# Designs tried in a protein design run: peptides against a protein of PDB entry 2C5K. Part 49

Target 1, 91 residues: chain A of PDB entry 2C5K
Amino acid sequence: EDPFQQVVKDTKEQLNRINNYITRHNTAGDDDQEEEIQDILKDVEETIVDLDRSIIVMKRDENEDVSGREAQVKNIKQQLDALKLRFDRRI

## One batch from the design tools (peptide; made by RFdiffusion4, then SolubleMPNN)

Design b2_p19_3_s4 (from b2_p19_3, 10 letters changed)
Fold by OpenDDE base, seed 5:
Structure b2_p19_3_s4 (fold): chain B 91 residues (1-91), chain A 19 residues (1-19)
Amino acid sequence: as target 1 above (91 residues)
Amino acid sequence: LVDKEKYKKKVEELRKATE
């Protein structure tokens, strides 16, 4: 598996774990896990930038069909946005 | 949560391949 797919897989797994945490903790907390989740969400945002750049390079330098990869990144962005809303709206 | 060290390593590998 190429680095792109590995990063996509790990990113999705992180977001899924955070989603499960929010489900179990639907009230905002002030513990170490809350801060760690905030840090991970920021790391995911940076990772998405790297994923987008890799798609640009593949399309430019290798002339590869990137439609599938674009869909994967779009899905990650949607998952991230949904998680951020759930995380921030907790009471 | 996922192992942060392994995750960061894979992100770095992707970055290097995208230079």
Scores: peptide ipSAE 0.185, ipTM 0.750, DockQ to the pose 0.812
Fold by OpenDDE base, seed 2:
Formats: C-alpha cells, sequence, structure tokens
Structure b2_p19_3_s4 (fold): chain B 91 residues (1-91), chain A 19 residues (1-19)
C-alpha cells in the first residue's frame, strides 16, 4: 500500500475515533481528551494539505489519473467539516 | 484514539514521497 492510501486510511480512522468520542461525550467537558482532539483536528487539516500536494505532484510528474484520489480527499474534507461542526456545537 | 506517533510517521512518509 502506497503512502497516500495509508494516510487516507489513518486520517479517516482518527476522525472516526473522534466522532465516536463525541457521541459518548456530547457535552463539552474537562476531559483531557478534549485538548488532544483539538490538536488532532489541526493535524488533519495539515495532512489534507499534504494529500493535496501529493496529488499535484502525481499529476505533474507522473501524469496519472488522480480523480479517485481527489474524491478520497474530498470525502475526508467533508468528514472533517462535519466532525468540527459536531465538536464545536457541544455545550 | 489511533496511535499518534504511527500516524505522524505515515504522514511523514507521504511528505517524503512528495516533491
Amino acid sequence: as target 1 above (91 residues)
Amino acid sequence: LVDKEKYKKKVEELRKATE
């Protein structure tokens, strides 16, 4: 498995774990995991930048069909946005 | 949560593969 697919998989797993945490902790609290989640969400945003850059390089240097990878990144962005909304709307 | 160090390593591998 190439690094791109591995990062996509790991990123989605992180977001899923956070989503599950929010389900169990639907009210913002004093849990130490709250700060870690904020850090992970920021890391995911940076990871998305890296994923997009890798796609640009593949198009430029290898002239590969990257439509599938672009769709994967789009899906991650949507998952991130939905998760951020859930996280921020907690009281 | 997923092991953060493992995650960071995979992200770094992607970065190294990207010019």
Scores: peptide ipSAE 0.188, ipTM 0.752, DockQ to the pose 0.801
Fold by OpenDDE base, seed 1:
Structure b2_p19_3_s4 (fold): chain B 91 residues (1-91), chain A 19 residues (1-19)
Amino acid sequence: as target 1 above (91 residues)
Amino acid sequence: LVDKEKYKKKVEELRKATE
C-alpha cells in the first residue's frame, strides 16, 4: 500500500480514538492521557504538513491527478479542527 | 491509542518518499 494512504488511515484512526476518549471524559482531566492527546494532536498537525508536501511533489514531478488526495487531506484538517474545538470546550 | 512508534515509522516512510 502507498505510504500516503497508510498515513491517512492511521491519522484518522488516531483522531477517532481521541474523539472517543473525549466522549468518555467530558471534563478536562489531569492525567497522562490528557497530555498524550495534546501531543498526538500536535503530531497530527505536523503529519498534515508532510501529506501536503507529498501532494505537491506528486503534482509537480509526476503530473498525476491529486484531487482525491487533496480531498482526503482537507477532510483530515476538518476532523482535526472539530476535535480541537471539542477538546478545548471541556470544563 | 494507536501504536505511536508504528505511526511514526509510517510518517517517516512518507517523508522519505517526498522531495
Scores: peptide ipSAE 0.183, ipTM 0.748, DockQ to the pose 0.794
Fold by OpenDDE base, seed 4:
Structure b2_p19_3_s4 (fold): chain B 91 residues (1-91), chain A 19 residues (1-19)
Amino acid sequence: as target 1 above (91 residues)
Amino acid sequence: LVDKEKYKKKVEELRKATE
């Protein structure tokens, strides 16, 4: 098992599901789902920190090429930023 | 949404693997 890849996969799936929710709910609601999404977005931000830390440790301790992992995290950050923009702009 | 507990467990596994 590669925990890094598992986390990346699950994170992207979570963001995709939220994106689908926003598509179906283009106006901001006041229900439990909206609050849950906010919590998940915050969890994703913290998860990205953990992903970055794991890359730093791998560079430091294993001295391996991490460019692929860095690209994956960059992609998740871009996905998160785009999603946050969509979510926050709803009224 | 993905299973929250399963997701959190994987995040924790990553954290444990990180010094």
Scores: peptide ipSAE 0.191, ipTM 0.754, DockQ to the pose 0.780

Design b2_p19_4_s1 (from b2_p19_4, 9 letters changed)
Fold by OpenDDE base, seed 3:
Formats: sequence, C-alpha cells, structure tokens
Structure b2_p19_4_s1 (fold): chain B 91 residues (1-91), chain A 19 residues (1-19)
Amino acid sequence: as target 1 above (91 residues)
Amino acid sequence: MDISSLRENRKKLIEATEK
C-alpha cells in the first residue's frame, strides 16, 4: 500500500478513536487525555497539509487525475471539522 | 492513544513527495 492511502487510513482511524472518546466523554475535562486529543488533532491538521502537497506534486509532476485523492482528503477534512465541532461543543 | 503509525507513515509520505 502506498504511503498516501496508508496515511488516509491512519488519519481516519485516529479521528474515529477520538470520536468514540467524545461519545464516552460528553463533558469536557482537563485531564491528560483531553490534551493528547488536542495534540492529535493538530497532527491531523498537519497531516492533511502533507496529503494536499502530495496531490499537488503528483498532479504537477505526473499530470495524473488526482480527483480520487482529492475526494479522500476532502472527506478527511469534513470528518475533522465535524469532530472538532463535537469536541468544542462539550460542556 | 497511539499515533505512532500515523507519524511513521506520514514521514514516508513526505519522503515520497520529496518536498
């Protein structure tokens, strides 16, 4: 499996784990886990930047159809945004 | 949570991108 697809998979898995955590912890806390989640979310945001860059390079250097990969990244961004809303809305 | 896999594969992605 190519790095792009593996990163997509890993990213979605992390977001799913966090989403499950939020489901079990609907009230915000100030424990180490909450801080770790914030750090992971930042890592995910940076990962998305790297995914986008890889698409740009692939399109530029190989002139390939990148629509599929763009759709995957779009999906991750949507998942991230939805998760951030859930995370931030907790009381 | 273990994010090691993501970080490792992210590194591979960056290397593959050659940026």
Scores: peptide ipSAE 0.662, ipTM 0.934, DockQ to the pose 0.775
Fold by OpenDDE base, seed 2:
Structure b2_p19_4_s1 (fold): chain B 91 residues (1-91), chain A 19 residues (1-19)
Amino acid sequence: as target 1 above (91 residues)
Amino acid sequence: MDISSLRENRKKLIEATEK
């Protein structure tokens, strides 16, 4: 499978897992799991940078239509932003 | 939570991008 599509899938799965965790833990805790989630969110942010870079290279070197991939990355960014807001607003 | 899959596939993406 295309590494791009696999990374997109993996990223969304991670965000979904975190979202499910927040659903079960609507009160912010101070444990290892909370710290791990913060680390994963940072990894996702870095992953988005890598996804964007891959799109830039594809557009430059292969001159392919990248609109579909751009839409996928946009969707991930929106999912991340919504999740960060939900995570940070917990009491 | 296991993030190993994401990290491994991210590495593959980076490698493919730099080729």
Scores: peptide ipSAE 0.663, ipTM 0.935, DockQ to the pose 0.833
Fold by OpenDDE base, seed 1:
Structure b2_p19_4_s1 (fold): chain B 91 residues (1-91), chain A 19 residues (1-19)
Amino acid sequence: as target 1 above (91 residues)
Amino acid sequence: MDISSLRENRKKLIEATEK
């Protein structure tokens, strides 16, 4: 499996883990785990930048159809945004 | 939470992109 697909898979897995945590912890607290989740979300945001950059380079250098990869990144962005909303609106 | 896999594979992605 190529690095792009593996990163997509890993990113979605991390977001799913956080989503499950929020489900079990619907009240925000002063916990080390909460801070770790914030750090992971920042790492995911940076990962999305790297994914987009890889698509740009692939399109430029190989002139291949990247629509599928663009759709994957779009899906991750939507998942991240939804997760941020759930995380931030907790009481 | 274990984010080691993501970080390692992200590094591989960056390296592949820069080639």
Scores: peptide ipSAE 0.662, ipTM 0.935, DockQ to the pose 0.858
Fold by OpenDDE base, seed 4:
Structure b2_p19_4_s1 (fold): chain B 91 residues (1-91), chain A 19 residues (1-19)
Amino acid sequence: as target 1 above (91 residues)
Amino acid sequence: MDISSLRENRKKLIEATEK
């Protein structure tokens, strides 16, 4: 498995873990775990940028069909957006 | 939460991208 696929997998796993946390903690808190989640979400956002860069480079340098990878990143973005909405709406 | 795997693999991705 190449780094791209592994990063995709790891990213989705992190988002799933956070989603599960939100399920158990529907009220926002001010503890270290909440702060860690915020940091992870930022890391995920940066990771998505890196994934997009890798796709651009692959398309540019290798002229390969990257539609599959683009779809994977799109899916992650959708998952992130949904999670952020859920996270931010907690009171 | 352990994000070590993500960070390590992200590093590999960046390195691979930069070639």
Scores: peptide ipSAE 0.664, ipTM 0.935, DockQ to the pose 0.836

Design b2_p19_4_s2 (from b2_p19_4, 8 letters changed)
Fold by OpenDDE base, seed 5:
Structure b2_p19_4_s2 (fold): chain B 91 residues (1-91), chain A 19 residues (1-19)
Amino acid sequence: as target 1 above (91 residues)
Amino acid sequence: MDISSLKENVEKLRKATEA
């Protein structure tokens, strides 16, 4: 088991759940789910920071090739940004 | 590397979107 890959997988899963919610609720609401999504998005941002830190450590302390992991984190960031845009643009 | 914070964040995300 690779903890980094597990975090990547779980993060993408959460973002997919949010995306599905937005698809079903294309109008901005004021309920518990809206607030929960905002909190999750913040948690994802913090998770991405930790993922980046782990890559730095692997490069520094283990001298590992991290190009693949960097690409994965970049993909998550793009997914997050897309969801933020969809979430905020809802009428 | 220390992955304690990563595990914590994953758990938070999982709990927030359960069911």
Scores: peptide ipSAE 0.109, ipTM 0.672, DockQ to the pose 0.083
Fold by OpenDDE base, seed 3:
Structure b2_p19_4_s2 (fold): chain B 91 residues (1-91), chain A 19 residues (1-19)
Amino acid sequence: as target 1 above (91 residues)
Amino acid sequence: MDISSLKENVEKLRKATEA
């Protein structure tokens, strides 16, 4: 398995863990776990930047068809946005 | 939550693509 696919997998797993947390904690808190989730969301945003950079390199230097990888990153971005919405909507 | 493995894999990705 290449690093790109492993990063995609791990990123989705992190987002799923956060989603499960929100399901069990439907009201916003101010504990260490809430702060850690905010930090992880920022780390995911940075990870997406790295994924996009790798796609740019493959497209430019190797002239590869990157449509599949672009779709994967798009899916992660959608998952992240949905999670941010759920996280921020909590009272 | 443990994100250490993710960070390690991101580093591997960066090295592999030089990005």
Scores: peptide ipSAE 0.183, ipTM 0.756, DockQ to the pose 0.719
Fold by OpenDDE base, seed 4:
Structure b2_p19_4_s2 (fold): chain B 91 residues (1-91), chain A 19 residues (1-19)
Amino acid sequence: as target 1 above (91 residues)
Amino acid sequence: MDISSLKENVEKLRKATEA
């Protein structure tokens, strides 16, 4: 499989795991698991930056049509934003 | 294209969620 697509898939999987956790833990906690989720969300943000960088390189060096990949990254960003909102709005 | 950093980040994420 294309490494880019693998990263996209794995990133979405991680976000889904966090989303499932929030569903099971709808009240904000102050334990190690909550801190771990915050760290993962930050790591996802950094992964998205790397995905964007890879697209820039593809445009510049390969002159390929990257519209599909740009749409995928946009979707991940939207998923992340929605998840962060759910996480932060918990009481 | 170097995608090593991408793989590294995803692997870190996976390990964290499995802990």
Scores: peptide ipSAE 0.097, ipTM 0.658, DockQ to the pose 0.082
Fold by OpenDDE base, seed 1:
Structure b2_p19_4_s2 (fold): chain B 91 residues (1-91), chain A 19 residues (1-19)
Amino acid sequence: as target 1 above (91 residues)
Amino acid sequence: MDISSLKENVEKLRKATEA
């Protein structure tokens, strides 16, 4: 098992779940689920930092081509930003 | 939402790249 790829997969799945929730709840709420989503989004941001760190280590210590992994992380960042915008625009 | 798997995998990733 490659922990990097597993983290990428799990992160994208979490973002997709939140995106689906927003689709079903297009107005901002004041319940425990809304707060949980905010917490998950923060966890995703921290996860992205860890993913970037792992790429830095691979480039430095293993001298491997990490362009593919960098593209994956970039995609997650874009997905996160789009989701945050959608989440925040709700009234 | 279940985020236990994500947290576990993040911890594994962190430990593997602590250099």
Scores: peptide ipSAE 0.180, ipTM 0.751, DockQ to the pose 0.743

Design b2_p19_4_s3 (from b2_p19_4, 11 letters changed)
Fold by OpenDDE base, seed 5:
Structure b2_p19_4_s3 (fold): chain B 91 residues (1-91), chain A 19 residues (1-19)
Amino acid sequence: as target 1 above (91 residues)
Amino acid sequence: MDISSLRKNMEELRKATEA
């Protein structure tokens, strides 16, 4: 499997897990999972940076068509932003 | 391209949400 696609798949899976957690926990709590979610979101942000960098390299060095990959990263960013909004709006 | 960081980040995400 393409390592890029593997990371994309894993990232979306983690975000989906967090989204499901928020659905079950619509109020901000003071438990281990709240802190864990913060850590995962940070890791996702860093992963997105690396995904973007890999696209730049593929365009430059391999001269590949990266339109599909750019769309995938855009989708992940949108998913992350929506998740952050849900997470922060909890009362 | 160097994909070392991508693999590392994937592993970290997996570990963070491991049931």
Scores: peptide ipSAE 0.121, ipTM 0.683, DockQ to the pose 0.103
Fold by OpenDDE base, seed 4:
Structure b2_p19_4_s3 (fold): chain B 91 residues (1-91), chain A 19 residues (1-19)
Amino acid sequence: as target 1 above (91 residues)
Amino acid sequence: MDISSLRKNMEELRKATEA
């Protein structure tokens, strides 16, 4: 499996783990786990930038059909945005 | 939560992608 698909898979898994954590912890805490989640969310944002860059390169250099990959990144962005909203609105 | 695999794959993607 190419790095793009592996990153997509890992990113979605991380977002799912965070989502599950929030379900179990609906009150914002001040512990190491909360800080780690914030770090992961930042990493995911940077990951999305890298995924977009890879798509641009594939379109430009290989003239490859990237519609499927663009849809995958769009889905991850939506998942991230929903998760950030859920994370931030906790009391 | 362990994100080591994600970070590793991110690095591989970066290496494989012109920046």
Scores: peptide ipSAE 0.226, ipTM 0.796, DockQ to the pose 0.687
Fold by OpenDDE base, seed 1:
Structure b2_p19_4_s3 (fold): chain B 91 residues (1-91), chain A 19 residues (1-19)
Amino acid sequence: as target 1 above (91 residues)
Amino acid sequence: MDISSLRKNMEELRKATEA
């Protein structure tokens, strides 16, 4: 795998782990794990920015078809948004 | 949770696209 695909894979795995945590912890808590999840979500947001930059460079400098990569990033954004909704609506 | 792999790969991607 190239670095782009590896980042996509790792990002989705992290979001899935958080989603599973929320399932087991459906009430908000004041512990270190909750804070760590907030940090990971912030890292994912930054990762998405870097993925978009990568796509822009590929389109500009390499004239490659990036439609597949754009779809992958869109999917990650949707997954992140859905996860944030679940995380924030907890009592 | 282990996010070391994500951070490492993100850094590598950043370096590869830095222009």
Scores: peptide ipSAE 0.224, ipTM 0.793, DockQ to the pose 0.731
Fold by OpenDDE base, seed 3:
Structure b2_p19_4_s3 (fold): chain B 91 residues (1-91), chain A 19 residues (1-19)
Amino acid sequence: as target 1 above (91 residues)
Amino acid sequence: MDISSLRKNMEELRKATEA
């Protein structure tokens, strides 16, 4: 098992869950679930930092192709940013 | 929502990276 890929998978799954929640709750609420989402988004941000650090380490090995992993992290960042916009724009 | 698996896997990644 590749822990990098597992983290990527879990991160995207969490973001998808949040996206689905926003779809079902288009009006901002003041409940425990809203607070949990904010906490998860912060955890995802920290996760992305750690993923980037792991890629930096891998790039030091000239024999390793990190382009795919960099693209994956970029995709997660884009997904996170999109979710933040959806989350914050709710009335 | 359960983020326990994510945190666990992040710990494993950190150990593997040793960064």
Scores: peptide ipSAE 0.219, ipTM 0.795, DockQ to the pose 0.781

Design b2_p19_4_s4 (from b2_p19_4, 7 letters changed)
Fold by OpenDDE base, seed 5:
Structure b2_p19_4_s4 (fold): chain B 91 residues (1-91), chain A 19 residues (1-19)
Amino acid sequence: as target 1 above (91 residues)
Amino acid sequence: MDISSLKENRKKLLEATAA
């Protein structure tokens, strides 16, 4: 199993779960779930840092083509940014 | 929401990166 791919998969699943929550809760709430989502988003940001570091090491130490992995991380970043916008713009 | 798998797999990623 490739840890990189598994982390990518897990991250996207978390973002999708949050996105689905926002769809069902289009107004900002004042409950524990809202706070938990904020915490998860921070964890996702840290996860993206870890993914980027792994790509840097792969380029440096293994001299492998990382374009595919870079595209995956880029996609996650875009997904995160879009989700943050939806989350923060709720009334 | 359960992010246990993410945390565990991040650990594996970090270990692989450090190897």
Scores: peptide ipSAE 0.495, ipTM 0.897, DockQ to the pose 0.835
Fold by OpenDDE base, seed 4:
Structure b2_p19_4_s4 (fold): chain B 91 residues (1-91), chain A 19 residues (1-19)
Amino acid sequence: as target 1 above (91 residues)
Amino acid sequence: MDISSLKENRKKLLEATAA
């Protein structure tokens, strides 16, 4: 499979898992798990950078239409932002 | 949470990007 698509899939799955956790834990606590989630969110941010880099390279070196991939990354960014908002709003 | 798959696939993506 295309590494790009697999990374997109994995990223969305991680975000969904975190979202489900937040649903079950509407108040901040469980320091170990909270810290892990924060770390994963940072990893997701770095992953998005990697995805964007791959798109830039594809656009430059392969001269392919990357609109579809750009839309996928945009969707992930929106999902991440929404999740971060939920995570940070917890008390 | 297990993010091993993500890490592995990110590695593959980076390798593909660098190639």
Scores: peptide ipSAE 0.496, ipTM 0.897, DockQ to the pose 0.833
Fold by OpenDDE base, seed 1:
Structure b2_p19_4_s4 (fold): chain B 91 residues (1-91), chain A 19 residues (1-19)
Amino acid sequence: as target 1 above (91 residues)
Amino acid sequence: MDISSLKENRKKLLEATAA
């Protein structure tokens, strides 16, 4: 098992779950679920940092082509940014 | 929401990165 790919998969799944929640809840609430989502988004941000560190180490130590992994992380960042926009725009 | 898998796999990633 490649832990990098598993983390990418888990991260995208979590963002998709939140996106689906927003679809069902277009009005911002003030409850435990909204707070949990905010916490998860912070965990995703920290996970992205860990993914980037992993890529840096691979490039340094193994000198492998990391373009594919960099593209995956970029995609996650874009997904996160889009999700934050949807989350914050709710009234 | 269950993020246990993410946390566990993130730990594995960090361990692999540190090795």
Scores: peptide ipSAE 0.497, ipTM 0.898, DockQ to the pose 0.850
Fold by OpenDDE base, seed 3:
Structure b2_p19_4_s4 (fold): chain B 91 residues (1-91), chain A 19 residues (1-19)
Amino acid sequence: as target 1 above (91 residues)
Amino acid sequence: MDISSLKENRKKLLEATAA
């Protein structure tokens, strides 16, 4: 498996773990896990930037069809946005 | 939560992108 696909997989796994945490903790807390989740969400945002950079390079330098990879990144962005909404809506 | 795998693979992605 190439680095791009592995990063996509790892990112989705992290988002799923956070989503499961939110399901078990539907009210906002003030513990170490809440802060860690905020840090991980920021790391995911940076990871998406790296994924987009790799796609730009492939499209520019290799002239490959990147539509599949763009769709994967789009899916991650949607998952992230949905998770942020769930996370921030908790009281 | 352990994100060590993500960080390592992200590093590999950056290296591959730069190559």
Scores: peptide ipSAE 0.498, ipTM 0.898, DockQ to the pose 0.849

Design b2_p19_5_s1 (from b2_p19_5, 10 letters changed)
Fold by OpenDDE base, seed 4:
Structure b2_p19_5_s1 (fold): chain B 91 residues (1-91), chain A 19 residues (1-19)
Amino acid sequence: as target 1 above (91 residues)
Amino acid sequence: SERLKELSKKMQEKLKKFP
């Protein structure tokens, strides 16, 4: 098991679920799901920070090639930013 | 990394809650 890859996978899955929810709910609601989305987005942001930290540690302590992992985190950041924009624009 | 394992567990719990 590679915990880094598992975190990446789970994070992307969660973002995809939120994206699908927004597709079905293109207007902002005031229900528990809207609040849950905000919580998940915050958790994703924190997860990305932790992923970045893990990469820094690998570069520093293990001197491994982390370019692939950096690209994965970059992709998640882009997905998060796009999703946040879509979520926030709803009225 | 134990930290990453915990993060994965947390994300999986979120996946269970949100449809």
Scores: peptide ipSAE 0.146, ipTM 0.770, DockQ to the pose 0.918
Fold by OpenDDE base, seed 2:
Structure b2_p19_5_s1 (fold): chain B 91 residues (1-91), chain A 19 residues (1-19)
Amino acid sequence: as target 1 above (91 residues)
Amino acid sequence: SERLKELSKKMQEKLKKFP
């Protein structure tokens, strides 16, 4: 598995874990996991930027077909946005 | 990409920390 796919996989797994946590903790808490979630969400945002940059490099330097990778990043962005909405709407 | 490899490792480490 290439590094790009590994990062995508790891990122989605993180988001899924957070989503599952929110399901079990639908009310905002003050535990250490809440802060960890915030940190992970920030890391995911930065990772998405890096994934996009990697796609730009692949287009420019390697002239590869990146349509599939662009779709994957788009999916992660959508997953992140949905998760943020769930996270922020908790009381 | 070495950068992506490092990002993957970072995410994997986060997976270990978050239940």
Scores: peptide ipSAE 0.146, ipTM 0.770, DockQ to the pose 0.938
Fold by OpenDDE base, seed 1:
Structure b2_p19_5_s1 (fold): chain B 91 residues (1-91), chain A 19 residues (1-19)
Amino acid sequence: as target 1 above (91 residues)
Amino acid sequence: SERLKELSKKMQEKLKKFP
């Protein structure tokens, strides 16, 4: 499997797990899972940067059509932003 | 890409940790 697609898949899986956790925990808590969510969200942000960099290299050095991969990264960014909003709204 | 392989491995480890 293409490592790029594996990273995309794993990133979306992590965001889905966090979204499910928020559904089960609609009130902000003070436990290890809340801290872990913050850590994962930070890791996802860094992952998006790395995915974008890989696309830049493929586009510049390999002359590959990257439109599909750009759309995938855009989708992950939108999912992340929506999840952050939901996470921060909890009181 | 070696970097993407390492990133994938890291994400898989996080998936094992978080329920």
Scores: peptide ipSAE 0.141, ipTM 0.767, DockQ to the pose 0.934
Fold by OpenDDE base, seed 3:
Structure b2_p19_5_s1 (fold): chain B 91 residues (1-91), chain A 19 residues (1-19)
Amino acid sequence: as target 1 above (91 residues)
Amino acid sequence: SERLKELSKKMQEKLKKFP
């Protein structure tokens, strides 16, 4: 499989797992899972930066049509932002 | 790219650890 698509898939899977966790834990806790979620969210942010960089390279050096990949990254960013809002709003 | 392959591998390892 295309490494770009694999990263996208795995990133969305992580976000989905966190979203499901928040659904089951609607109040903020003080356990190892809460810290792990924070770490994963930061890793996702870094991953998105790397995905964007890869798109820039493809657009500049390879002159490929990157519209589809840009849309995928945009979708992940929206998913991340929504999830961060849910995570932070918990009491 | 090799970088994306490594990122994917790391993400997959995290998936194994997080419930």
Scores: peptide ipSAE 0.140, ipTM 0.766, DockQ to the pose 0.921

